# Peptides against a protein of PDB entry 5KEZ, part 8

Target 1, 320 residues: chain A of PDB entry 5KEZ
Amino acid sequence: NVAIYNPFRPWWERYQPVSYKLCTRSGNEDEFRNMVTRCNNVGVRIYVDAVINHMCGNAVSAGTSSTCGSYFNPGSRDFPAVPYSGWDFNDGKCKTGSGDIENYNDATQVRDCRLTGLLDLALEKDYVRSKIAEYMNHLIDIGVAGFRLDASKHMWPGDIKAILDKLHNLNSNWFPAGSKPFIYQEVIDLGGEPIKSSDYFGNGRVTEFKYGAKLGTVIRKWNGEKMSYLKNWGEGWGFVPSDRALVFVDNHDNQRGHGAGGASILTFWDARLYKMAVGFMLAHPYGFTRVMSSYRWPRQFQNGNDVNDWVGPPNNNGVI

## One batch from the design tools (peptide; made by RFdiffusion4, then SolubleMPNN)

Design b1_p8_6_s2 (from b1_p8_6, 4 letters changed)
Fold by OpenDDE base, seed 3:
Structure b1_p8_6_s2 (fold): chain B 320 residues (1-320), chain A 8 residues (1-8)
Amino acid sequence: as target 1 above (320 residues)
Amino acid sequence: PLAPAIFV
């Protein structure tokens, strides 16, 4: 991914790829392979956060400022470490003046235009699908168990399916022969927009962002809500079917006030209430559960916004 | 009432 120095090595640089090489702030490919092996040998499975909708931001300076030292040029759409070129992006498909998503009520903009300036990959092309599948298959062959698909809302479900159809079975050293990778897709659906979580059910599980948002309001006793109202928690509250749901109290975005949930989201900053919410989630049978492991940062609110929301995890001069 | 509050 890109190496950003202003601000100094933010967490979000990880979501701006310039190659599919397995060298980042966390280590190199050999170290990753070693970790996966050691984890699998004790029954701990690894799921990769796969950033496959886009490459880095269009405004990032060209050069070799990346975690693996690979050259890239956002302006010319050159990513030779893949390789991608100008033919592999949706610049010609997006019809907005900015080239970015401008209207979330237009499903074609949401999927064919750039998410906050991130260069949008032409996932309709078999070449692009194959490059992504090659990356994911390399991880499968190393021994990962599956994937979170980042920004799935911004990809056509059929394009995701075409990539998934190219994937290998899981590594038979640790998984039964014929095992398929576990897939869950990040889709923010709170209603009111044309893109629905149900559009993605055919590819795997989806994130249910209503879960953390609604649980936060109940535990906080907002709007007169009571824990007794959780009697029909899950589908009874209008959530997706349990067998399609990936549920969580918070994630890296909404713990910073971004995305779905806003101020209702419970986090480790509200320790007592957060423990109650996480305890409830783990005790209740609805959905596949995910527990967040995060870190403290020096929050500084100015005009209602944390100016330090970019701060990454504890590190040694940028290396984790 | 066993329904969630309106969330926008």
Scores: peptide ipSAE 0.019, ipTM 0.628, DockQ to the pose 0.035
Fold by OpenDDE base, seed 2:
Structure b1_p8_6_s2 (fold): chain B 320 residues (1-320), chain A 8 residues (1-8)
Amino acid sequence: as target 1 above (320 residues)
Amino acid sequence: PLAPAIFV
């Protein structure tokens, strides 16, 4: 990914890829392979957060300022380490003046335009699908168990399926022969927008963002909500079918006030209420559960926004 | 630098 120095090595640089090389602040490919092997040998499985919707931001300076030193040029859409060129992006499909998503009520913009300046990959092209599949298959062959698909809301479900259809079976050193990768898709659907979580059920599980938002409201006792109302928690609250749901109390975005749920989301900053929410989630049978492990940072609120929301994990001068 | 923003 790009190496950002202003602010100094923010968490979000991880979501700005310039290659599919396994060479980041977390380590190199050999170190990753070693970690996957050690984890698998004790029954701990690895699921990769796969950033496949886009490459880095359009406004990032060209050069070799990346975690593996690969050259890239956002202005010319040149990513030779893949390789991608201007033919592999949706610039010609997006019809907005900025080239960015301007209206989330327009499903075509949401999928064909840039998410906040992030260069949007042309996932309709078999070449692009194949490059992504090669990346994911390399991870499968290393021994990962599956994937979170980042920004799935911004990809056409059929394009995702076309990539998934190219995937290998899991590594038979640790998984039964013929095992398929576990897939869960990040789709923010709180209602009111044209893109629905149900559009993605055919590809795997989906994130149920209503879960953390509604549970936060109940535990905070907002709007007269009571714990006793959770007696029909799950599908009875209008959530997706249990076998399609991945559920969580919080994620890295909404810990920072970004995206779905807003102020209702419970986090480790509200320790007692958060323990109640996580305890309830783990006790209840609805959905596949995900527990967050995060870190503290020096929050500084200005006009209701944390100006330090960019701060990444604890590190030693940029090295994690 | 651009940061990803996730919208509802």
Scores: peptide ipSAE 0.039, ipTM 0.792, DockQ to the pose 0.439
Fold by OpenDDE base, seed 4:
Structure b1_p8_6_s2 (fold): chain B 320 residues (1-320), chain A 8 residues (1-8)
Amino acid sequence: as target 1 above (320 residues)
Amino acid sequence: PLAPAIFV
């Protein structure tokens, strides 16, 4: 991915890929293989956060400022380490004046235009699908158990399916023969937009962002809500079917006040209420649960926004 | 710098 130095190595640089090489702030490919092996050997499975919707931001300077030293040029859409070129992006497909998503009520913009300036991959192309599948298959062959698909809302479900159909079975050293990768897709569906989480059920599980948002309001005792109302928690609250849901109290985005759930989202900053929410989530059978592990950072609020929301995990001069 | 964001 891109190495960002202003601000200094933010967490979000990981979501700006320039190659599919397994060399990042966390280590190299050999170290990753070692970790996966050690984890698998004790029954801990690894699921990779796969960033496959896009490459880095269009405004990032060309050069070799990347975690693996790979050259890239956003201006010319040149990512030779993949390789991608200008033919592999949706520049000509997106019809907005900016080239970015401007209207989230237009499903075509949401999927064909750039998410906040991130160069949008032409996932309709078999070439692009194959390059992504090669990356994911490399990880499968190393021994990962599955994937979180980042920004799935911004990809056509059929394009995702086409990629998934190219995937290998899981590594038989640790998984039963014929096992398929576990897939969960990040789709933000709080209602009111044309793209629905149900559009993605055919590809695997989806994130249920209503879960953390609604649980937050209940535990905070907002709007007169009571814990007794949780009697029909899950589908009874309008959530996706349990067998399609990945549930969580917070994630890295909404922990920082971004995206779904707003101020209702509980985080470790509200320790007591957060523990209550996590405890409830783990006790309740609805959905597949994900527990957040995060860190403190020096929050600085200006006009209601944390100007330090970019701060990544504890590190040694950028190395995690 | 460009940071990924999600729609609210």
Scores: peptide ipSAE 0.037, ipTM 0.786, DockQ to the pose 0.413
Fold by OpenDDE base, seed 5:
Structure b1_p8_6_s2 (fold): chain B 320 residues (1-320), chain A 8 residues (1-8)
Amino acid sequence: as target 1 above (320 residues)
Amino acid sequence: PLAPAIFV
C-alpha cells in the first residue's frame, strides 16, 4: 500500500493498495506464511481483509513511496506491480463532475465512481477479475480460511461473484478436501439507500450494521428503549437472515464516527456499556459474531469531530 | 490532506 506521512502513517493507508504483494508494515510474505501455519496448526483460522474495489487515492504522488517499494503512478493509473493501466479503471464510466461518488442514492455512482478519490477498478473486465482472483488464490494456497471483502457496497454483486467463481478450494493441509473459502462482504445498509445488503446474499455473508447501531441505542437507554425489547432480537428487528449476518458491536470506522451508527455505536471508550453489548452479542445466537480488538489514541474533538481519527495502531516511528 | 472514510 501507499506510505502516507501527512498525517504520519494513518490506519487508512492500509486501504490504499498499489500492488497485491504480501509486503506491508505487518511483515513480509514469509512471515505471513509462518503466522498462518502456526495459527492453523492450533485451530485458529485466518480471514484476510481483501481490498479489491480500488487502488490508492488519485491525488497521491507518483513514485515508490509504498510499503514494498513498488512504483505506482495514480495520475496515469499505472500500477506495474500488478500490472494495471488506465484501461483497468472506471474513469470513463463514472459520469460525475468530480469523478467521485456525489450521490449515494445513485447506485451507479456508488459502484462506478471513486470512493473519496480512491481509483475505482473496472471489475467488469475479466483481466481485472483474474488479477484479483490470482491474489486471493495465492492467499488460499498459503492457508487462509476466507475473506472480508472491503467496500463490497461499491462493487456490483455479479462482478464479485465472477471473482469468487475463480477461487480455488482451501488448502487441504488444514481443511477438508473441497472446502470453500468463507466470504463476508462489507455492505453498509441502514436503509434509505438503493443498494441493499440482500443484493449480496448470493456471494456470502454480509455485515449487519443495524446490529451495533440498534444495540447501542438500547443499552444507552435512548428513547426509553429497554433490554426487554431484545426478546425478538435479530430478524424480529428487521435484520438480515441470521445465516447471512456477520454481526459486531463496532468496527474501525464507526468507532471513529465514520460510516454507520453515529453516536449510538458503543466502543471501548464507554467500557462498561461496551462490555454489556459484547457480552449480549456473544450470548445471543443471531448471526456470525466478530469481536473488535482495537487501541487507544489521543482523541481531540474540534467542532464535534476527532482531528486524530487517523491515528493508527501503536508503533515505533512507523514500525509496528 | 484528505482522510478517506472508506466505508461510507
Scores: peptide ipSAE 0.046, ipTM 0.796, DockQ to the pose 0.646; fails the geometry check

Design b1_p8_6_s3 (from b1_p8_6, 4 letters changed)
Fold by OpenDDE base, seed 5:
Structure b1_p8_6_s3 (fold): chain B 320 residues (1-320), chain A 8 residues (1-8)
Amino acid sequence: as target 1 above (320 residues)
Amino acid sequence: TLAPALFV
């Protein structure tokens, strides 16, 4: 991914890829293989956060300022480490003046335009699908159990399916022969927008963002809501079917006030209420559960926004 | 801000 120094190595630089090399601040490919092997040998499975919707921001300077030193040029859409070129992006397909998503009520913009300047990959192209599948198959070969698909809302479900159809079975050293990768798709659907979680059910599980938002409201006792109202928690609250749901109290984005749920989201900053929410989630059978492991940072609120929401995990001068 | 929000 790109190495960003202003602000200094933010968490979100990880979501600006310039190659599919397993070479980041977390380590190199050999170290990753070692970790996956050790985890698998004790029954701990690895699921990779796969960033396949986009490459880095369009405004990032060209050069070799990346975690593996790979050259890239956002201005010319040149990513030779893949390789991608200008033919592999949706620049000509997006019809907004900025090239960015301007209207989230326009599903075509949401999927064909840049998410906050991130160069949008032309996932309709078999070449692009194959490059992504090659990356994911390499991870499958290493021994990962599946994937979180980042920014799935911004990809056409059929394009995702076309990529998934190219995936190999899981590594038989640790998984039964013929096992398929576990897929969960990051889709935010709180209602009111054209893109629905149900659009993605055919590809695997989806994130249910209503879960954390609604649970937060109940535990905070907002609007007179009571724990007794959770008697029909899950589908009875209008959530997706349990077998399609991945559920969580918070994630890295809404923990920072980004995306779904706003102030209702419970986080470790509200430790007592957060423990109640996580305890309830783990006790209740609805959905596939995900527990957050985060870190504390020096929050500074200005005009209602944390100006330090960029701060990444604990590090020593950029080294994790 | 130039920070991407992944869950928009």
Scores: peptide ipSAE 0.043, ipTM 0.811, DockQ to the pose 0.626
Fold by OpenDDE base, seed 1:
Structure b1_p8_6_s3 (fold): chain B 320 residues (1-320), chain A 8 residues (1-8)
Amino acid sequence: as target 1 above (320 residues)
Amino acid sequence: TLAPALFV
């Protein structure tokens, strides 16, 4: 990914890829392979957060300022480490003046325009699909069990399906022969927008962002809500079918207070209430559960916003 | 600096 220095090496630089090389501030490919092997050998499976909707920001300076040292040029859409070129992006499809998503009520903008300046990959192209599939298959061959597909809301479900159809079976050293990767798609659907979670059910599970949002309000006792109202928790609250849901109390985005769920989201900062929420989630049969493991950063609130929400995880390889 | 709002 790109190396961002202002602010200094933020967490979100990880979501600005310039190659599919496995060398980041989290480690190199050999270290990753070693981790996957060690985990698999004790029955712990690995699911990769796969950033496949986009490359880095359009305004990032060209050069080799990246975690693997790969050259890239956002201005010319040149990512030779893949390789991608200007033909592999949706610049010509996006019809907004800025090239960015301007209206989330326009499904075509949401999927064909840049998410906050991130160069949007032309996933309709077989070449692009194949490059992504090669990346994911490399991970499958290493021994990962599946994927979180980042920014799935911003990809056409059919394009995702086309990529998934290219994927190998899981590594038979650890998985039964013929096993398929576990897929869950990040789709933020709190209602009110044209893109729905149900659009993606055919590809795998979907993140249910209503879960953490609503659970937070209940446990916080907002609006007179009571724990007894959770008797029909899940589908009874308008959530996606249990067999399509991946559920969580918080994620890295909404943990920072600005994402889906807003201030209702419970986090480790609200330790007691958070433990109650996580405990309830793990006890309740609805959905496939995910538990967050995060870190503390020096929060600094100005006008109700944490100006240090960019701070990345503790790291001892800052040279990368 | 582009800070992606992946949570939007």
Scores: peptide ipSAE 0.041, ipTM 0.803, DockQ to the pose 0.530
Fold by OpenDDE base, seed 4:
Structure b1_p8_6_s3 (fold): chain B 320 residues (1-320), chain A 8 residues (1-8)
Amino acid sequence: as target 1 above (320 residues)
Amino acid sequence: TLAPALFV
C-alpha cells in the first residue's frame, strides 16, 4: 500500500493499495506465512481484509512511497506491480463531474465512481477479476480461512461473484478437502439507499450495521428504549437473516465517528456500556460475531470532529 | 492527503 507520511503513517493507508504484495508495516510475506501457520496449528483461523474495489487515492504523488517499494502513478493509473493501467479503471464509466461518488442514492455512481478519490477498478473486466483472484488464491494457498471484502457496497455483486468463482479450495493441510473460503462483505445498509445488503447474500455473509447502531441506542437508553425490547433481537428488528449476518458493536470506522450509526455506536471509550454491549452480543445467538480489538489514541476534537482520527496502532517509527 | 472514510 501507499506509505503516507503526512499525517505520519495513518491507519487508512492500508486501504490504499498499490500492489498485491504481502509486504506492509506488519511484516513481509515470510513473516505472514509463519503467522498463518502458527495460528492454524492451534486452531486460530485467519481472515484477510481484502481491498479489491480500488487502488490508492487519485491525488497521491507518483513514485515508490509504498510499503514494498513498488512504483505507482495514480495520475496515469499505472500500477506496474500488478500490473494495472488506465484500461483497468472506471474513469470512462463514471459520469459524475468530479469522478467521485456524488450521490449515494445513485447505485451506479456508488459502484462505478471513486470512493472518496480512490481509483475505482473496472471489476467488469476478466483481467481485473483474475488479478484479484490470483491475489486471493495466493492467500488461500498460504492457509487463510477466508476474507472480509472491503467496500463491497461499491462493487457489483456479480463482479464479486465472478472473482469468488475463481477461488481455490482452502489449504488441505488445515482444512477439510473441498472447503471453501469464508466470505463476509462490508456493506453499509442502514436503509434509505438503493443498494441493499440482500444484493450480496449470494456471495456470502454481509455486515449488519444496524446491529451496533440499534444496540447502542438500547444500551444508552435513548428514546425510551429498553433491554426488554431485545426479546426479538435479530430478524425481528429488521436485520438480515442470521445466517447472512456478521455482527459487531463497532468497527474501525464508526469507532472514529465515521458513517454508520453515528453517536449511538458504542466503543471502548465508553467502557462500561461497551462491555455490556459486547457481552450481550456474545450471549445472543443472532449472526456471526466479531469482537473489536483496538487501541487508544490522543483524540482532539475540533468542531465535533476528532482531528486525530487518522492515528494508527502503536508502532515503532511506523513499524507495527 | 486524502483520508478516506469508508463510511459515507
Scores: peptide ipSAE 0.042, ipTM 0.806, DockQ to the pose 0.528
Fold by OpenDDE base, seed 2:
Structure b1_p8_6_s3 (fold): chain B 320 residues (1-320), chain A 8 residues (1-8)
Amino acid sequence: as target 1 above (320 residues)
Amino acid sequence: TLAPALFV
């Protein structure tokens, strides 16, 4: 990914890829392979957060300022380490003046335009699908168990399906022969927008963002909500079918006081209420559960926003 | 430097 120095090595630089090389602040490919092997040998499975919707931001300076030193040029859409060129992006499909998503009520913009300036990959092209599949298959062959598909809301479900159809079976050193990768898709659907979680059920599980938002409201006792109302928790609250749901109390985005569910979301900053929410989630049978492991940072609120929401994991001068 | 809003 790009190496950002202003602010100094933010968490979100990880979501600005310039290659599919396994060479980041977390380590190199050999270190990753070693970690996957050690985890698999004790029954701990690895699921990769796969950033496949886009490359880095359009406004990032060209050069070799990346975690593996690969050259890239956002202005010319040149990513030779893949390789991608100007033919592999949706610039010609997006019809907004900025080239960014301007209206989330327009499903075509949401999928064909840039998410906050991130260069949007042309996932309709078999070449692009194949490059992504090669990346994911390399991870499968290393021994990962599956994937979170980042920004799935911004990809056409059929394009995702076309990539998934190219995937290998899991590594038979640790998984039964013929095992398929576990897929869960990040789709933010709180209602009110045209893109629905149900559009993605055919590809795997989806994130149920209503879960953390509604549970936070109940535990905070907002709007007269009571714990006793959780008697029909799950599908009875209008959530997706249990066998399609991945559920969580918080994620890295909404932990920063904004985004999907925003103010209702419970986090480790509200320790007692958060323990109640996580305890309830783990006790209840609805959905596939995900527990967050995060870190503290020096929050600084200005006009209701944390100006330090960019701060990444604890590090030693940029080294994790 | 662009800070993406991944939560939208």
Scores: peptide ipSAE 0.044, ipTM 0.813, DockQ to the pose 0.520

Design b1_p8_6_s4 (from b1_p8_6, 5 letters changed)
Fold by OpenDDE base, seed 5:
Structure b1_p8_6_s4 (fold): chain B 320 residues (1-320), chain A 8 residues (1-8)
Amino acid sequence: as target 1 above (320 residues)
Amino acid sequence: TLAPALFI
């Protein structure tokens, strides 16, 4: 991924790829293989957060300022470490003046235009699908158990399916022969927009962002809501089918006030209420549960926004 | 809805 120094090595630089090399601030490929092996040997499975919708931001300077030193040029759409070129992006397909998503009520913009300036990959192309599948298959061969697909809302479900159809079975050193990778897709659907979580059910599980948002309001006792109202929690609250749901109290975005749920989202900052919410989630059978492990940072609110929401995990001068 | 904030 790109190495960002202003602000200093933010968490979100991880989501700006310039190659599919397993060479980042977290370690090199050999170290990753070692971790996956050690985890698998004790029954801990690894699921990779796969950033496959886009490459880095269009405004990032060309050069070798990346975690593995790979050259890239966002201006010319040149990512030779893949390789990608200008033919592999949706620049000509997006019809907005900026090239960015301008209207989230337009499904074609949401999928064909740049998410906050991030260069949008032409996932309709078999070449692009194959390069992504090659990356994911390399991870499967290392021994990962599956994937979170980042920014799935911004990809056409059929393009995702075409990539998934190219995937190998899981590594038989640790998984039964013929096992398929576990897939869960990040889709923000709180209602009121054209893109629905149900569009993605055919590819795997989806994130249910209503879960944390609604649970937050109940635990906070907002609007007179009571714990007794959770009697029909899950599908009875209008959530996706349990076998399609991945559920969580918070994630790395919404604990920073980004994305779904706003102020209702419970986080470690509200420790008592957060423990109640997480305890309830783990006790209740609805959905596949994900527990957050995060960190504290020096929050600084200006005009209602934390100006330090960029702060990444604890590090020693950029080394994790 | 708000999208994830992936800054550049």
Scores: peptide ipSAE 0.051, ipTM 0.823, DockQ to the pose 0.174
Fold by OpenDDE base, seed 4:
Structure b1_p8_6_s4 (fold): chain B 320 residues (1-320), chain A 8 residues (1-8)
Amino acid sequence: as target 1 above (320 residues)
Amino acid sequence: TLAPALFI
């Protein structure tokens, strides 16, 4: 991914890929292989957060400022470490004046235009699909158990399916022969937009963002809501089917006030209420559960926004 | 540099 130094090595630089090399702030490929092996040997499985919708931001300077030193040029759409070129992006497909998503009520913009300036990959192309599949298959062959697909809302479900159909079975050293990777897709569907979580059910599980949002209101006792109303928690609250749901109290975005759930989202900053919410989630059978592990950072609010929401995990001069 | 918000 790109190495950003202003601000200093933010968490979000990880979501700006310039290659599919397993070489990041967390270590190199050999170290990753070692970790996966050690985890698998004790029954801990690894799921990779796969950033496959896009490459880095269009405004990032060309050069070798990346975690593995790979050259890239956003201006010319040149990512030779993959390789990608200008033919592998949706620049000519997006119809907005900016080239960015301008209207989230237009499903075509959401999928064909740049997410906040991130260069949008032409996932309709078999070449692009194959490069992504090669990356994911490399991880599968190392021994990962599956994937979170980042920004799945911004990809056509059929394009995702085409990638998934290229994937290997899981590594038979740790998984039963013929096992398929576990897939869960990040789709933000709180209602009111044309893209629905159900569009993605054919590819695997989806994130249920209503879960954390609604649980937050209940635990906070907002709007007169009571714990007793959780009797029909899950599908009875209009959530996706349990076998399609990945559920969580918070994630890295919404704990920073970004996107789904707003102020209702419970985080470790509200420790007591957060523990109650997480405890409830783990006790309730609905969905596949994910527990957040985060860190404190020096929050500085200006006009209701934390200007330090970029701060990444504890690190040694950028190395994690 | 734009901080990508994955949630809009």
Scores: peptide ipSAE 0.043, ipTM 0.810, DockQ to the pose 0.537
Fold by OpenDDE base, seed 1:
Structure b1_p8_6_s4 (fold): chain B 320 residues (1-320), chain A 8 residues (1-8)
Amino acid sequence: as target 1 above (320 residues)
Amino acid sequence: TLAPALFI
């Protein structure tokens, strides 16, 4: 990914790829392979957060300022480490004045325009699909069990399916022959927008963002809500079917107040209420559960916003 | 600096 120095190496630089090399501030490919092997040998499975909707921001300077030293040029859409070129992006497809998503009520903008300036990949192209599949297959061959597909809302479900159809079976050293990767897709569907979670059910599970938002409101006793109202929790609250849901109390975004429902979201900063929410989630049968493991940072609120919400995870491998 | 909000 890009190496961002202002602010200094933020968490979100990880979501700005310039190659599919396994070479980041989390470690190199050999270290990753070692971890996957050790984990698999004791029954712990690895699921990769795969960033496949886009490359880095259009405003990032060209050069070799990346975690593995790969050259890239956002201005010319040149990513030779893949390789991608200007033919592999949706610049000509997006019809907004900025080239960015301007209206989330327009499904074509949401999928064909840049998410906050991030260069949008032309996932309709077999070449692009194949390059992504090669990346994911390399991870499968290493021994990962599946994937979170980042920004799935911003990809056409059929394009995702076309990529998934190119994937290998899981590594038979640890998985039964013919096993398929576990897929869950990040789709924010709180209602009111044209893109629905149900559009993605055919590809795998979907993140249910209503879960953490509603649970937070109930546990906080906002709007007169009571724990007793959770008797029909899940589908009874209008959530997606349990066998399609991946559920969580918080994630890295809404832990920082990003997106809708941020104020209701319970986090480790609200320790007592957070433990109640996580305990409830783990006890209740609805959905596939994900537990957050985060870190503290020096929060500094200005005008209601944490100006240090960019602070990345601690590491001991320098500034690679 | 582009700081993408993924929760949109």
Scores: peptide ipSAE 0.047, ipTM 0.809, DockQ to the pose 0.532
Fold by OpenDDE base, seed 2:
Structure b1_p8_6_s4 (fold): chain B 320 residues (1-320), chain A 8 residues (1-8)
Amino acid sequence: as target 1 above (320 residues)
Amino acid sequence: TLAPALFI
């Protein structure tokens, strides 16, 4: 990914890829392979957060300022380490003046325009699908168990399906022969927008963002909500079918107090209420559960916004 | 530097 120095190595630089090389602040490919092997040998499975909707931001300076030293040029859409060129992006499809998503009520903008300036990949092209599949298959062959697909609402479900159809079976050193990768798709659907989580059920599980938002409201006792109302928790609250749901109390985005129900979201900052919510989630049979492990940072609120919400994991001068 | 909003 790009190496950002202003602010100094933010968490979100990880979501700005310039290659599919396994070479980041977390380590190199050999270190990753070693970690996957050690985890698999004790029954711990690895699921990769796969950033496949986009490359880095359009405004990032060209050069070799990346975690593996690969050259890239956002202005010319040149990513030779893949390789991608100007033919592999949706610039010609997006009809907004900025080239960014301007209206989330327009499903075509949401899928064909840039998410906050991130260069949007032309996932209709078999070449692009194949490059992504090669990346994911390399991870499968290393021994990962599956994937979180980042920014899935910004990809056409059929394009995702076309990539998934190219995937190998899991590594038979640790998984039964013929095993398929576990897929869960990040789709933010709190209602009110055209893109629905149900559009993606055919590809795998989806994130149920209503879960953390509604549970936070109940635990906080907002709007007269009571714990006794959780008697029909799950589908009875209008959530997706249990066998399609991945559920969580918080994630790295809404933990920062904004987006996807951020106002109601419970986090480790509210330790007692958070333990109640996580305990309830783990005790209840609805959905596939995910527990967050995060870190503290020096929050500084200005006009209701944390100006330090960019701060990444604890590190020693950029080294994790 | 662009800070993406992944929570939209």
Scores: peptide ipSAE 0.052, ipTM 0.816, DockQ to the pose 0.524

